Peptides against a protein of PDB entry 4X86. Designs and how they scored, part 50

Target 1, 56 residues: chain A of PDB entry 4X86
Amino acid sequence: EGPQLLLSEAVSRAAKAAGARPLTSPESLSRDLEAPEVQESYRQQLRSDIQKRLQE

## One batch from the design tools (peptide; made by RFdiffusion4, then SolubleMPNN)

Design b2_p21_8_s1 (from b2_p21_8, 10 letters changed)
Fold by OpenDDE base, seed 1:
Structure b2_p21_8_s1 (fold): chain B 56 residues (1-56), chain A 21 residues (1-21)
Amino acid sequence: as target 1 above (56 residues)
Amino acid sequence: SRAARLAALIALGESLARAQV
């Protein structure tokens, strides 16, 4: 359940918006952010944040 | 309904993602 937004994509978008570049290769960073447990934690946080906004 | 809640979550998630660009 919930939205399927990739943490790796969210981080990439945020980095571009901020004009920031990772010190490591972008591929390595993306690989780390694509770990299932990391992605699941992000999904849960995103869902929680959205639910809070819906209640406002 | 469950479907309406899911649709709202998806729509808001996408809007938040776009706002970060």
Scores: peptide ipSAE 0.053, ipTM 0.539, DockQ to the pose 0.039
Fold by OpenDDE base, seed 5:
Structure b2_p21_8_s1 (fold): chain B 56 residues (1-56), chain A 21 residues (1-21)
Amino acid sequence: as target 1 above (56 residues)
Amino acid sequence: SRAARLAALIALGESLARAQV
């Protein structure tokens, strides 16, 4: 099905780059971000955003 | 195919994410 971008991975990278720490824990945040419905929403948003950029 | 287009977009997203970090 090809490569997949995990929201949890993207957020972890962003948090590291920004020097930000979750209020709860990285593990708890990852669990929430790994929920199928959340991951699917991210995939759809990513696709939409990229398509919009390509149309510019 | 639709699946191939989706995979390509996701791959682009990964590349963009890496470039922004």
Scores: peptide ipSAE 0.052, ipTM 0.537, DockQ to the pose 0.047
Fold by OpenDDE base, seed 2:
Structure b2_p21_8_s1 (fold): chain B 56 residues (1-56), chain A 21 residues (1-21)
Amino acid sequence: as target 1 above (56 residues)
Amino acid sequence: SRAARLAALIALGESLARAQV
């Protein structure tokens, strides 16, 4: 609930900023990253990482 | 609420992503 950080968008932005290209097409990468289970894992990791950062 | 806390964390993530990229 609330704002949503899409993993697909985050990775796309990071890849462009780093000048990195996926081995597969950008469309295939986005499709893989849009999978619900992958997005949920990212959300959980994001929450954990932010909590750790705030405690440091 | 738990949902509000989660929303805040995600919002922070978005802000961090914008700052890093």
Scores: peptide ipSAE 0.051, ipTM 0.537, DockQ to the pose 0.047
Fold by OpenDDE base, seed 4:
Structure b2_p21_8_s1 (fold): chain B 56 residues (1-56), chain A 21 residues (1-21)
Amino acid sequence: as target 1 above (56 residues)
Amino acid sequence: SRAARLAALIALGESLARAQV
């Protein structure tokens, strides 16, 4: 168990904040980032990062 | 509590997302 933040949402926020425009279609990028295996990898990384933050 | 732990995890996750900007 853990937080269920979407990688697609995180990237979207970052792009917006930076004023960055993807070279590819934003929709295509979102589809790629929403792939289950990619999202799961992000979830695992996020969980690991949170654990590190709690321990330091 | 479990709820408090979950809330903390969510908050930290959101903070991490913002820090990646």
Scores: peptide ipSAE 0.055, ipTM 0.537, DockQ to the pose 0.057

Design b2_p21_8_s3 (from b2_p21_8, 9 letters changed)
Fold by OpenDDE base, seed 1:
Structure b2_p21_8_s3 (fold): chain B 56 residues (1-56), chain A 21 residues (1-21)
Amino acid sequence: as target 1 above (56 residues)
Amino acid sequence: SRAARLQALIELGKSLARAQV
């Protein structure tokens, strides 16, 4: 339950939109972004932020 | 640090999500 968008996908879309390239290798970035603990942290933070926004 | 970099990317992702809704 909650947001299902992967952090890696979100970052990829943002990078594309901004025309940005990571300073580190794409492989290293993907490894970090797809780590389960990182993805879960992103999901929790995103869900929390949305809830906070709705309560403003 | 790695942690700081990842947090920055998370914030970027959240900003993107906010912009798309």
Scores: peptide ipSAE 0.091, ipTM 0.603, DockQ to the pose 0.345
Fold by OpenDDE base, seed 3:
Structure b2_p21_8_s3 (fold): chain B 56 residues (1-56), chain A 21 residues (1-21)
Amino acid sequence: as target 1 above (56 residues)
Amino acid sequence: SRAARLQALIELGKSLARAQV
């Protein structure tokens, strides 16, 4: 249930579109993006934001 | 900080999700 988009995938797509590279090492960034607690935080925030927009 | 970096990435991800709708 809820958003299916992974944070890591979202960031990857955005970075590709912008031609941007992180200031930190790619490995460190990937580690942070793929951490379960970070993904869960993203999911919760995204779900909440979508719900708020639907209620406008 | 790590926390600030992660929050920025989350915001970027949310923005991208909105753009893909």
Scores: peptide ipSAE 0.093, ipTM 0.614, DockQ to the pose 0.345
Fold by OpenDDE base, seed 2:
Structure b2_p21_8_s3 (fold): chain B 56 residues (1-56), chain A 21 residues (1-21)
Amino acid sequence: as target 1 above (56 residues)
Amino acid sequence: SRAARLQALIELGKSLARAQV
């Protein structure tokens, strides 16, 4: 339970909106963003941030 | 560092999430 948006998708959308391209290969970036430990860290931080905002 | 880059990308994703609310 919690945020469902994958980090890779979130970053992709943000990069597109900003007109940014990675300095490294897209494949290398995707590999990092799709790593399960990275996604889990993102999920935890996002969940925490949402909860914090709801308490403000 | 790789760790710093990943954290920056996480923050970018979080910013996008906030913008969509």
Scores: peptide ipSAE 0.093, ipTM 0.612, DockQ to the pose 0.342
Fold by OpenDDE base, seed 4:
Structure b2_p21_8_s3 (fold): chain B 56 residues (1-56), chain A 21 residues (1-21)
Amino acid sequence: as target 1 above (56 residues)
Amino acid sequence: SRAARLQALIELGKSLARAQV
Protein backbone atom coordinates (compact mmCIF):
# COMPACT_ATOMS: atom_id res chain seq x y z
CA GLU B 1 0.00 0.00 0.00
CA GLY B 2 1.09 3.54 -0.67
CA PRO B 3 1.90 5.84 -3.58
CA GLN B 4 1.83 4.15 -6.98
CA LEU B 5 3.42 6.84 -9.15
CA LEU B 6 6.73 5.59 -10.50
CA LEU B 7 9.76 7.81 -10.03
CA SER B 8 10.52 7.60 -13.73
CA GLU B 9 7.05 8.85 -14.59
CA ALA B 10 7.19 11.61 -11.98
CA VAL B 11 10.53 12.85 -13.29
CA SER B 12 9.32 12.71 -16.88
CA ARG B 13 6.25 14.78 -16.06
CA ALA B 14 8.27 17.31 -14.09
CA ALA B 15 10.86 17.64 -16.84
CA LYS B 16 8.15 18.14 -19.44
CA ALA B 17 6.40 20.77 -17.35
CA ALA B 18 9.68 22.65 -16.88
CA GLY B 19 10.76 22.30 -20.49
CA ALA B 20 13.90 20.57 -19.30
CA ARG B 21 15.94 17.93 -21.09
CA PRO B 22 18.40 15.55 -19.47
CA LEU B 23 22.09 15.97 -20.20
CA THR B 24 22.38 12.21 -20.57
CA SER B 25 20.45 10.09 -23.03
CA PRO B 26 16.82 9.28 -22.21
CA GLU B 27 17.78 5.61 -22.18
CA SER B 28 20.46 6.13 -19.56
CA LEU B 29 18.11 8.19 -17.43
CA SER B 30 15.40 5.53 -17.68
CA ARG B 31 17.90 2.84 -16.71
CA ASP B 32 18.75 4.69 -13.51
CA LEU B 33 15.17 5.65 -12.66
CA GLU B 34 13.76 2.18 -13.28
CA ALA B 35 16.18 0.48 -10.91
CA PRO B 36 14.15 -1.33 -8.23
CA GLU B 37 16.16 0.06 -5.33
CA VAL B 38 15.67 3.61 -6.61
CA GLN B 39 11.92 3.18 -6.99
CA GLU B 40 11.69 1.67 -3.50
CA SER B 41 13.65 4.55 -2.02
CA TYR B 42 11.32 7.01 -3.72
CA ARG B 43 8.25 5.16 -2.43
CA GLN B 44 9.56 5.16 1.13
CA GLN B 45 10.51 8.82 1.08
CA LEU B 46 7.23 9.86 -0.51
CA ARG B 47 5.25 7.87 2.05
CA SER B 48 7.26 9.43 4.86
CA ASP B 49 6.69 12.94 3.50
CA ILE B 50 2.96 12.36 3.17
CA GLN B 51 2.80 11.07 6.73
CA LYS B 52 4.66 14.15 7.96
CA ARG B 53 2.22 16.44 6.17
CA LEU B 54 -0.78 14.60 7.58
CA GLN B 55 0.61 15.01 11.09
CA GLU B 56 1.04 18.77 10.80
CA SER A 1 27.85 11.46 -7.69
CA ARG A 2 25.25 9.07 -9.03
CA ALA A 3 23.69 8.81 -5.57
CA ALA A 4 23.39 12.59 -5.31
CA ARG A 5 21.81 12.83 -8.76
CA LEU A 6 19.28 10.14 -7.92
CA GLN A 7 18.38 11.83 -4.64
CA ALA A 8 17.82 15.11 -6.49
CA LEU A 9 15.48 13.32 -8.88
CA ILE A 10 13.62 11.79 -5.93
CA GLU A 11 13.15 15.27 -4.47
CA LEU A 12 11.88 16.48 -7.83
CA GLY A 13 9.39 13.61 -7.86
CA LYS A 14 8.22 14.43 -4.36
CA SER A 15 7.76 18.07 -5.33
CA LEU A 16 5.65 17.01 -8.29
CA ALA A 17 3.56 14.74 -6.07
CA ARG A 18 2.91 17.59 -3.64
CA ALA A 19 1.90 19.92 -6.45
CA GLN A 20 -0.64 17.42 -7.77
CA VAL A 21 -2.40 16.69 -4.46
Scores: peptide ipSAE 0.092, ipTM 0.607, DockQ to the pose 0.348

Design b2_p21_8_s4 (from b2_p21_8, 12 letters changed)
Fold by OpenDDE base, seed 1:
Structure b2_p21_8_s4 (fold): chain B 56 residues (1-56), chain A 21 residues (1-21)
Amino acid sequence: as target 1 above (56 residues)
Amino acid sequence: SRAERLARLIQLGESLARAQV
C-alpha cells in the first residue's frame, strides 16, 4: 500500500523541467528507474516523506 | 559523477511528487 507514484515518471518530468539530460539516454534511465527494487525504494522514501510532511 | 546526477534527478522527482500530495 501507500502512494502509487512511478519514480520513472517523476524523474522524467523533473528532468524535462530542469532541462537535464541523462548521460546515456532517457530510455536507459527509464529502464533503470522502472526496476522493481528501485521503484520499491522510491515508494518507501515517498511514504516516509509524506509522513514527515504530515508531522510538520 | 553519474551517481550524483541520478541522485539529483531522483530528488527532483521526489520534490515534484511531494508537490502534488
Scores: peptide ipSAE 0.065, ipTM 0.534, DockQ to the pose 0.309
Fold by OpenDDE base, seed 4:
Structure b2_p21_8_s4 (fold): chain B 56 residues (1-56), chain A 21 residues (1-21)
Amino acid sequence: as target 1 above (56 residues)
Amino acid sequence: SRAERLARLIQLGESLARAQV
């Protein structure tokens, strides 16, 4: 349960908004972002972030 | 873990990006 936002989409939008480029390459970054364990870690972090905002 | 470290970096990056919008 919890929010299901794609990490790859979030990072892509954030990078474009900030005019930032990955340290390695867009392709390498995308590959890392598509990894299941990374996506799960992001989901957990996102849930935690939301909970923190609720406590503000 | 590596995944956790990456997630934290992404979180910081997203936060900075939102602040610039």
Scores: peptide ipSAE 0.059, ipTM 0.527, DockQ to the pose 0.171
Fold by OpenDDE base, seed 2:
Structure b2_p21_8_s4 (fold): chain B 56 residues (1-56), chain A 21 residues (1-21)
Amino acid sequence: as target 1 above (56 residues)
Amino acid sequence: SRAERLARLIQLGESLARAQV
């Protein structure tokens, strides 16, 4: 339960929107961002952020 | 944790990216 958004996808979109390029490669960055612990932390943060917004 | 710090920075980055467009 909760928001299910791939961190790698979110970062990819954000990077494109900001015109930012990783020092390595987009593929390497995506691979690192797909790590389970990183993805889970992002999910928790996203859930928390949404809850905070709803409380405003 | 390190992962949590990264997540926070990414969230900020996403917000800034949206504001730029």
Scores: peptide ipSAE 0.055, ipTM 0.513, DockQ to the pose 0.150
Fold by OpenDDE base, seed 3:
Structure b2_p21_8_s4 (fold): chain B 56 residues (1-56), chain A 21 residues (1-21)
Amino acid sequence: as target 1 above (56 residues)
Amino acid sequence: SRAERLARLIQLGESLARAQV
């Protein structure tokens, strides 16, 4: 239930758009982003953001 | 938590990226 967007995909898009590079390495960042707790936190945040927008 | 902190930073990054497009 709720949005099912991958954090890694969102970060990749954002990084490309902004021309940003991770402080460590792309591989290290990807590893961090693939952690289940990080992905879940992002999912929750995304859901919250969408709900807020719908109520504005 | 570290995960939450990262999520917040990613959110900011996404917002900045959208602003640049």
Scores: peptide ipSAE 0.057, ipTM 0.527, DockQ to the pose 0.170

## One batch from the design tools (peptide; made by RFdiffusion4, then SolubleMPNN)

Design b2_p22_1_s1 (from b2_p22_1, 11 letters changed)
Fold by OpenDDE base, seed 1:
Structure b2_p22_1_s1 (fold): chain B 56 residues (1-56), chain A 22 residues (1-22)
Amino acid sequence: as target 1 above (56 residues)
Amino acid sequence: SFDDEVGRAIVEALLAAGRLER
């Protein structure tokens, strides 16, 4: 229902499911997605998106 | 799940940006 994963894990799982692979190293992509500021932005966006969906 | 939905959207964006490939 709601968010349960870190952004990096959500993307990694989705990429795996889609058969997609990074053109750069997986570690570099993961590091970018694991940056604290990115995760915090993700959390805030999720909160907003959930609220929007609840109001639909 | 919600995480998968968000993840898929980001994967598509990363594909479009040339950061991922299939």
Scores: peptide ipSAE 0.512, ipTM 0.903, DockQ to the pose 0.682
Fold by OpenDDE base, seed 4:
Structure b2_p22_1_s1 (fold): chain B 56 residues (1-56), chain A 22 residues (1-22)
Amino acid sequence: as target 1 above (56 residues)
Amino acid sequence: SFDDEVGRAIVEALLAAGRLER
Protein backbone atom coordinates (compact mmCIF):
# COMPACT_ATOMS: atom_id res chain seq x y z
CA GLU B 1 0.00 0.00 0.00
CA GLY B 2 1.12 3.52 -0.73
CA PRO B 3 1.98 6.02 1.98
CA GLN B 4 -0.80 7.73 3.92
CA LEU B 5 -0.54 11.51 3.71
CA LEU B 6 -2.27 12.15 7.04
CA LEU B 7 -0.26 11.71 10.24
CA SER B 8 -3.37 11.09 12.30
CA GLU B 9 -4.41 8.17 10.09
CA ALA B 10 -0.95 6.60 10.02
CA VAL B 11 -0.55 6.85 13.79
CA SER B 12 -4.07 5.66 14.53
CA ARG B 13 -3.61 2.52 12.45
CA ALA B 14 -0.19 1.79 13.91
CA ALA B 15 -1.35 2.39 17.48
CA LYS B 16 -4.27 0.01 17.08
CA ALA B 17 -1.99 -2.64 15.59
CA ALA B 18 0.41 -2.26 18.52
CA GLY B 19 -2.33 -2.20 21.15
CA ALA B 20 -1.20 1.26 22.23
CA ARG B 21 -3.55 3.80 23.84
CA PRO B 22 -3.08 7.47 24.71
CA LEU B 23 -2.43 8.43 28.32
CA THR B 24 -4.46 11.56 27.64
CA SER B 25 -7.86 11.50 26.00
CA PRO B 26 -8.05 10.16 22.44
CA GLU B 27 -9.54 13.51 21.45
CA SER B 28 -6.52 15.39 22.79
CA LEU B 29 -4.11 13.16 20.89
CA SER B 30 -6.16 13.49 17.69
CA ARG B 31 -6.23 17.26 18.07
CA ASP B 32 -2.45 17.34 18.44
CA LEU B 33 -1.92 15.10 15.41
CA GLU B 34 -4.37 17.04 13.26
CA ALA B 35 -2.88 20.46 14.02
CA PRO B 36 -2.00 22.19 10.72
CA GLU B 37 1.63 22.81 11.66
CA VAL B 38 2.10 19.17 12.68
CA GLN B 39 0.46 17.88 9.52
CA GLU B 40 2.60 20.17 7.37
CA SER B 41 5.77 18.92 9.06
CA TYR B 42 4.65 15.34 8.46
CA ARG B 43 3.96 16.08 4.79
CA GLN B 44 7.48 17.44 4.41
CA GLN B 45 9.01 14.45 6.17
CA LEU B 46 6.92 12.07 4.07
CA ARG B 47 8.20 13.64 0.86
CA SER B 48 11.76 13.54 2.15
CA ASP B 49 11.48 9.91 3.26
CA ILE B 50 10.07 8.85 -0.10
CA GLN B 51 12.96 10.56 -1.85
CA LYS B 52 15.44 8.80 0.43
CA ARG B 53 13.90 5.43 -0.43
CA LEU B 54 14.22 6.22 -4.13
CA GLN B 55 17.92 6.84 -3.55
CA GLU B 56 18.46 3.38 -2.07
CA SER A 1 4.19 -0.88 3.70
CA PHE A 2 5.71 2.57 3.85
CA ASP A 3 2.91 4.10 5.90
CA ASP A 4 3.04 1.20 8.36
CA GLU A 5 6.77 1.70 8.85
CA VAL A 6 6.29 5.42 9.44
CA GLY A 7 3.34 4.81 11.74
CA ARG A 8 5.29 2.31 13.83
CA ALA A 9 8.18 4.75 14.19
CA ILE A 10 5.85 7.49 15.39
CA VAL A 11 4.11 5.14 17.82
CA GLU A 12 7.47 4.14 19.30
CA ALA A 13 8.39 7.80 19.67
CA LEU A 14 5.07 8.59 21.36
CA LEU A 15 5.52 5.63 23.71
CA ALA A 16 8.99 6.90 24.61
CA ALA A 17 7.57 10.38 25.16
CA GLY A 18 4.85 9.06 27.48
CA ARG A 19 1.95 10.01 25.21
CA LEU A 20 0.98 6.38 24.58
CA GLU A 21 1.02 3.19 26.62
CA ARG A 22 0.54 -0.50 25.80
Scores: peptide ipSAE 0.510, ipTM 0.902, DockQ to the pose 0.713
Fold by OpenDDE base, seed 3:
Structure b2_p22_1_s1 (fold): chain B 56 residues (1-56), chain A 22 residues (1-22)
Amino acid sequence: as target 1 above (56 residues)
Amino acid sequence: SFDDEVGRAIVEALLAAGRLER
């Protein structure tokens, strides 16, 4: 149940499942989601969330 | 899964922001 995907992959999979597509190019959206600062923030949030869950 | 839950939440946010459409 734990997080295993990059943010871009999680969004891509969810968008596909929902039938959602970007108004801009898919490449542009992917580039935004794959930006180092975005991915690092995501990683930190996941780590924090996991730690909180473990402490509950 | 956790990834799916997060992904769905982000998709909803992106839809609201006009970055995605259905």
Scores: peptide ipSAE 0.511, ipTM 0.903, DockQ to the pose 0.717
Fold by OpenDDE base, seed 5:
Structure b2_p22_1_s1 (fold): chain B 56 residues (1-56), chain A 22 residues (1-22)
Amino acid sequence: as target 1 above (56 residues)
Amino acid sequence: SFDDEVGRAIVEALLAAGRLER
């Protein structure tokens, strides 16, 4: 149920596009973003945002 | 896309938080 997008992938692509790099290791940042609770929160927020846009 | 928009916002937040640099 809801969108199945990966937060870590979204941030990775955006960082690359912006020319930004982590002060810590890329693996450390990825691990933080791949935490289940973080991914679930992202899913919920994205679902809510999509639903708001569809209702406009 | 929605994920790109969210990704960009998070990158800006991480830059502000000192987790990323340009």
Scores: peptide ipSAE 0.513, ipTM 0.904, DockQ to the pose 0.643

Design b2_p22_1_s2 (from b2_p22_1, 12 letters changed)
Fold by OpenDDE base, seed 2:
Structure b2_p22_1_s2 (fold): chain B 56 residues (1-56), chain A 22 residues (1-22)
Amino acid sequence: as target 1 above (56 residues)
Amino acid sequence: SLDDEVGRRIVEALLAAGLLER
């Protein structure tokens, strides 16, 4: 399966890098991103992206 | 990194949705 990465952490890092902030709160956004279905979608995207990179 | 690439794409989507701002 490979190691699990946290979507909330990935988004947090990317937001900081982009100088972006949530209109609500960082904590609220993190909670939303920690939803199991959202995390699973991220895992699938990561797997797909890895496969694409392997084909490049 | 790969996870950063995914993160960037999500951030762009959130910006477009008005959930994030710069």
Scores: peptide ipSAE 0.530, ipTM 0.904, DockQ to the pose 0.656
Fold by OpenDDE base, seed 3:
Structure b2_p22_1_s2 (fold): chain B 56 residues (1-56), chain A 22 residues (1-22)
Amino acid sequence: as target 1 above (56 residues)
Amino acid sequence: SLDDEVGRRIVEALLAAGLLER
């Protein structure tokens, strides 16, 4: 059980759609977003969000 | 999709934090 996309990929796709770019570098931002603890937090939040949607 | 929605919200937060710009 987990998100279909990594957090880094979800953000990258959304940023592209919004025409947004990092002030630092794409690589640095991606590295930060790929940290295990960050990805796990994303997974947990997404799970919660899915459950909320199902209850609506 | 939910991934896109979550991604969008995070992008908005990163924009607000000054880590992203348009």
Scores: peptide ipSAE 0.527, ipTM 0.903, DockQ to the pose 0.651
Fold by OpenDDE base, seed 4:
Structure b2_p22_1_s2 (fold): chain B 56 residues (1-56), chain A 22 residues (1-22)
Amino acid sequence: as target 1 above (56 residues)
Amino acid sequence: SLDDEVGRRIVEALLAAGLLER
């Protein structure tokens, strides 16, 4: 499964891998993704995804 | 990895929403 990343880090890495760039700015996107409520939602979704994998 | 998979899903959603471009 690999080490757990912050949402901003996971998205940044995935965007770079896909050659994708934000229409606004990297700083604005990072700021939005680093919001505590957004990070908490990501943590919950990550936990849910782990559970889904365990069900496979 | 799981984080890469989730990251890819988010990137796809952001692309679909027009917040990212390639």
Scores: peptide ipSAE 0.529, ipTM 0.903, DockQ to the pose 0.699
Fold by OpenDDE base, seed 5:
Order: sequence, then structure tokens, then C-alpha cells
Structure b2_p22_1_s2 (fold): chain B 56 residues (1-56), chain A 22 residues (1-22)
Amino acid sequence: as target 1 above (56 residues)
Amino acid sequence: SLDDEVGRRIVEALLAAGLLER
């Protein structure tokens, strides 16, 4: 139920577009963003955003 | 896109937290 996109990919693209880089490493950041609870939170945020747009 | 919007918001949060830099 709801969208299932990869947060790590979304953040990677956004960081690149913004010219931002991690203080640690890209791999470390990706690992943190791939945590199940973080990915689930992203799914919920995206679902909420979709619902808001559908109401416009 | 929606994923890009969420990604951008996360990037801004990480920048604010000092985990990303520009």
C-alpha cells in the first residue's frame, strides 16, 4: 500500500543537484538512508505528499 | 517529481544538521 521508492536514490540525486556532499562518505550516508525505519518514513511522507496533491 | 521533492527536503535537513555540506 502506497509508493515504494528508494530514499537513498532520491537523496543522492537531490544532493548532486544541490552540489552537496556528505561529511562522512556517500556509502555511509546511503547505509543510513537504507535503514528500514527511515525508508518507511520516506514512504509515508511520499504518500502524504501524493494525497495533498490529489486534493488540489 | 515527488521523489525529487522529498529528496530535496531531506538534503536541506541534512545540511541543517551539518551532515552534508556545499
Scores: peptide ipSAE 0.533, ipTM 0.904, DockQ to the pose 0.638

Design b2_p22_1_s3 (from b2_p22_1, 11 letters changed)
Fold by OpenDDE base, seed 2:
Structure b2_p22_1_s3 (fold): chain B 56 residues (1-56), chain A 22 residues (1-22)
Amino acid sequence: as target 1 above (56 residues)
Amino acid sequence: SLSDQVGQQIVEELLARGLLER
């Protein structure tokens, strides 16, 4: 899926895989994770990870 | 995938902050 996957979706998938759940609600967490600044940080992290893999 | 790896790291951070529980 790469950098096109939203952070909210990535976290949702990872949380399910880990058997973790939000204390509030999935919808509330997703809304918070969809904030532009949060998504941008996620994009930068993915970009950094891709660069690291290209150097391996 | 890369997204899954980053997602896993975020989950660990959210667990540490008490925003997620197992």
Scores: peptide ipSAE 0.504, ipTM 0.896, DockQ to the pose 0.689
Fold by OpenDDE base, seed 3:
Structure b2_p22_1_s3 (fold): chain B 56 residues (1-56), chain A 22 residues (1-22)
Amino acid sequence: as target 1 above (56 residues)
Amino acid sequence: SLSDQVGQQIVEELLARGLLER
């Protein structure tokens, strides 16, 4: 149960698909996205999105 | 996938904030 990807991995995949790159470094961005509170927010967003879809 | 969709939205937000570039 829960997300199959960490937020950092989801963003990395999406950025590559969009041809986007960080202004600082991939490592710095990953560090910020791997923060526990950020990952938790991501988990909650996924849960919310699923719930919204179930309500449609 | 939902993870990819959320990732895409985060990328768009980071682009808007000037933290990513294309």
Scores: peptide ipSAE 0.503, ipTM 0.896, DockQ to the pose 0.660
Fold by OpenDDE base, seed 4:
Structure b2_p22_1_s3 (fold): chain B 56 residues (1-56), chain A 22 residues (1-22)
Amino acid sequence: as target 1 above (56 residues)
Amino acid sequence: SLSDQVGQQIVEELLARGLLER
């Protein structure tokens, strides 16, 4: 029941599409986005958003 | 996809916070 994409992967794809790059380093950003608590928050957000879309 | 939409929103937030640049 997990997300289809990890948060770090979703952000990386979106950043590339937008032509955006981290000011520090890709490794630092990836490390921050791969933190378990951050990934869990992302999972909950996705779940919530899916539920909202189903109600539309 | 939904993940891409969420990713895009997060990118915009990170840009606004000065953590990403274009």
Scores: peptide ipSAE 0.504, ipTM 0.897, DockQ to the pose 0.651
Fold by OpenDDE base, seed 5:
Structure b2_p22_1_s3 (fold): chain B 56 residues (1-56), chain A 22 residues (1-22)
Amino acid sequence: as target 1 above (56 residues)
Amino acid sequence: SLSDQVGQQIVEELLARGLLER
């Protein structure tokens, strides 16, 4: 029931595509994004967005 | 993909907060 990509993976891929880099370190940013509460919020939003798309 | 769209929005938010730079 989880998202296809972890939030950290989605952000990492998007950052690379945008040519963006963290001011601290990739590892520090990844650690913050991998926090369980952050991942859960991402999952909830993703599920909500899917539901909204299905209603279009 | 939807995950890519969400990832892009998070990147924009992190840029706005000064946690990422281009």
Scores: peptide ipSAE 0.502, ipTM 0.896, DockQ to the pose 0.660

Design b2_p22_1_s4 (from b2_p22_1, 9 letters changed)
Fold by OpenDDE base, seed 2:
Structure b2_p22_1_s4 (fold): chain B 56 residues (1-56), chain A 22 residues (1-22)
Amino acid sequence: as target 1 above (56 residues)
Amino acid sequence: SFDEEVGRRIVEELLAQGKLER
């Protein structure tokens, strides 16, 4: 139940895959993405995305 | 995976915002 990765981890992996780097630091970006409200939005988006795929 | 897909979308948004660079 729930996402297997935190948003910060998902973004970190995706950024690395895309060859993208933060202007600040990976650690600073991770801290920003660890905010509860941000994580909650991620959870909702993930759930919505899964539901959409299941309904296709 | 689904989390990777969402992460990719967020990365694209952050790139658009100039918070990430390639």
Scores: peptide ipSAE 0.524, ipTM 0.893, DockQ to the pose 0.628
Fold by OpenDDE base, seed 1:
Structure b2_p22_1_s4 (fold): chain B 56 residues (1-56), chain A 22 residues (1-22)
Amino acid sequence: as target 1 above (56 residues)
Amino acid sequence: SFDEEVGRRIVEELLAQGKLER
């Protein structure tokens, strides 16, 4: 499966895989993760990971 | 996948912050 490039989706999938759940609500967590600055940070980290793997 | 790897790191951080539980 290719990259989703959406932080909320990446975290949701990873949380489910780990059996983790938010203490507040999924909706509250999504609102926090959908902030533009947070999404941009995720994109940069994803790009960094890809570059790191390509250089190995 | 790459997105899952990054997502997993975020989950670990959220767990450490007490925003997620297992």
Scores: peptide ipSAE 0.520, ipTM 0.892, DockQ to the pose 0.700
Fold by OpenDDE base, seed 5:
Structure b2_p22_1_s4 (fold): chain B 56 residues (1-56), chain A 22 residues (1-22)
Amino acid sequence: as target 1 above (56 residues)
Amino acid sequence: SFDEEVGRRIVEELLAQGKLER
């Protein structure tokens, strides 16, 4: 089992920091990002990043 | 943090895909 972070929140914060907004709506984007398969991909990316840092 | 880094990466991807605008 890897990191348990919320992708939707991470993207929301990053988007705001970058001054970026969705073409549709924040809610629609959030729903898409909350899909289980998307969250799993996010988890794997986090795990990969952690592993990379540990090997540096 | 790790989540911030991944978040920023995904934002860049979404921008490239035209799903986000600045």
Scores: peptide ipSAE 0.523, ipTM 0.893, DockQ to the pose 0.612
Fold by OpenDDE base, seed 4:
Structure b2_p22_1_s4 (fold): chain B 56 residues (1-56), chain A 22 residues (1-22)
Amino acid sequence: as target 1 above (56 residues)
Amino acid sequence: SFDEEVGRRIVEELLAQGKLER
């Protein structure tokens, strides 16, 4: 249940838009962001944000 | 979009942590 979006993709696009780059490598950062617990936390935050916006 | 908003928040957090830089 809930949105199934990728944190790594969201962060990559946002970083590019902000002109920000990782100190390591984009690939290493993506691997870290793809950890199941991190992705689950992102999913919960995304769902919460959507719900809050819908209630405005 | 909502994913963009969350993405921006995460980027700001990573910048604050020094894991990203401009």
Scores: peptide ipSAE 0.524, ipTM 0.893, DockQ to the pose 0.583

Design b2_p22_2_s1 (from b2_p22_2, 6 letters changed)
Fold by OpenDDE base, seed 4:
Structure b2_p22_2_s1 (fold): chain B 56 residues (1-56), chain A 22 residues (1-22)
Amino acid sequence: as target 1 above (56 residues)
Amino acid sequence: ELDPVAVAIVEALVAAGRMVLE
């Protein structure tokens, strides 16, 4: 499995688990989630979240 | 296990009408 470093993949898994599907173009949604600025923000948040969990 | 951030995003996308629960 490994760590979930890609937001698009993480969202896809969550949507699948919830039985949710896109009402807009799935390609458009994926493109939005894969945008570099979005992915970078996600990466930074993941790093911060991991650090928080280690301190708990 | 699911990423809680990803789960929150799915919820937001449903609320925004970009996703639907089946």
Scores: peptide ipSAE 0.543, ipTM 0.916, DockQ to the pose 0.799
Fold by OpenDDE base, seed 5:
Structure b2_p22_2_s1 (fold): chain B 56 residues (1-56), chain A 22 residues (1-22)
Amino acid sequence: as target 1 above (56 residues)
Amino acid sequence: ELDPVAVAIVEALVAAGRMVLE
């Protein structure tokens, strides 16, 4: 039920909520968002953001 | 609650012509 901590999943959820659809193939977009280096950067940012919020 | 980073990326993708709002 809960969202996965994946950029591709987060973007998919946001796009769906906004009624946005890709003009390129969904597979192409997913491939870009699921790239390991992209996911790692996202994970680091997410962790940092959460830590900052908890310290506020 | 939506992920603000994900929202920003959707906005960027729309601006870049890779996504369209329905």
Scores: peptide ipSAE 0.540, ipTM 0.916, DockQ to the pose 0.722
Fold by OpenDDE base, seed 3:
Structure b2_p22_2_s1 (fold): chain B 56 residues (1-56), chain A 22 residues (1-22)
Amino acid sequence: as target 1 above (56 residues)
Amino acid sequence: ELDPVAVAIVEALVAAGRMVLE
């Protein structure tokens, strides 16, 4: 089973790869990234990007 | 492969002082 397409998870992976850590509390940052409106925007963008690539 | 949106967000968070590179 592949990774979930959640923004918080994607950011966590990217941050890990870059060696980045939050200066604020990790919980606060996670809360911001896991907010429903943020996740929905991310989902829409991801879907749009995938659709565009499939149509190329 | 890393999500380019996620990468951009990490960059923005660093620029905004919410994250720091080690």
Scores: peptide ipSAE 0.544, ipTM 0.916, DockQ to the pose 0.741
Fold by OpenDDE base, seed 2:
Structure b2_p22_2_s1 (fold): chain B 56 residues (1-56), chain A 22 residues (1-22)
Amino acid sequence: as target 1 above (56 residues)
Amino acid sequence: ELDPVAVAIVEALVAAGRMVLE
């Protein structure tokens, strides 16, 4: 649920690639990563990173 | 393509004992 660039989705993909699994339920971790304050921080970082890369 | 921020978070979660590498 939500925008395409969710932190929870990005972390899920990275974890899968690394062969990492949560020690708690995946739903619990996803809930933490989907918290609005966490997602907002992530959005700001993405925006900054995109701008930086466009300037390179 | 992996998000480097997400990769760093996975590393941190493993280090913090919230995730484990298999």
Scores: peptide ipSAE 0.544, ipTM 0.917, DockQ to the pose 0.636

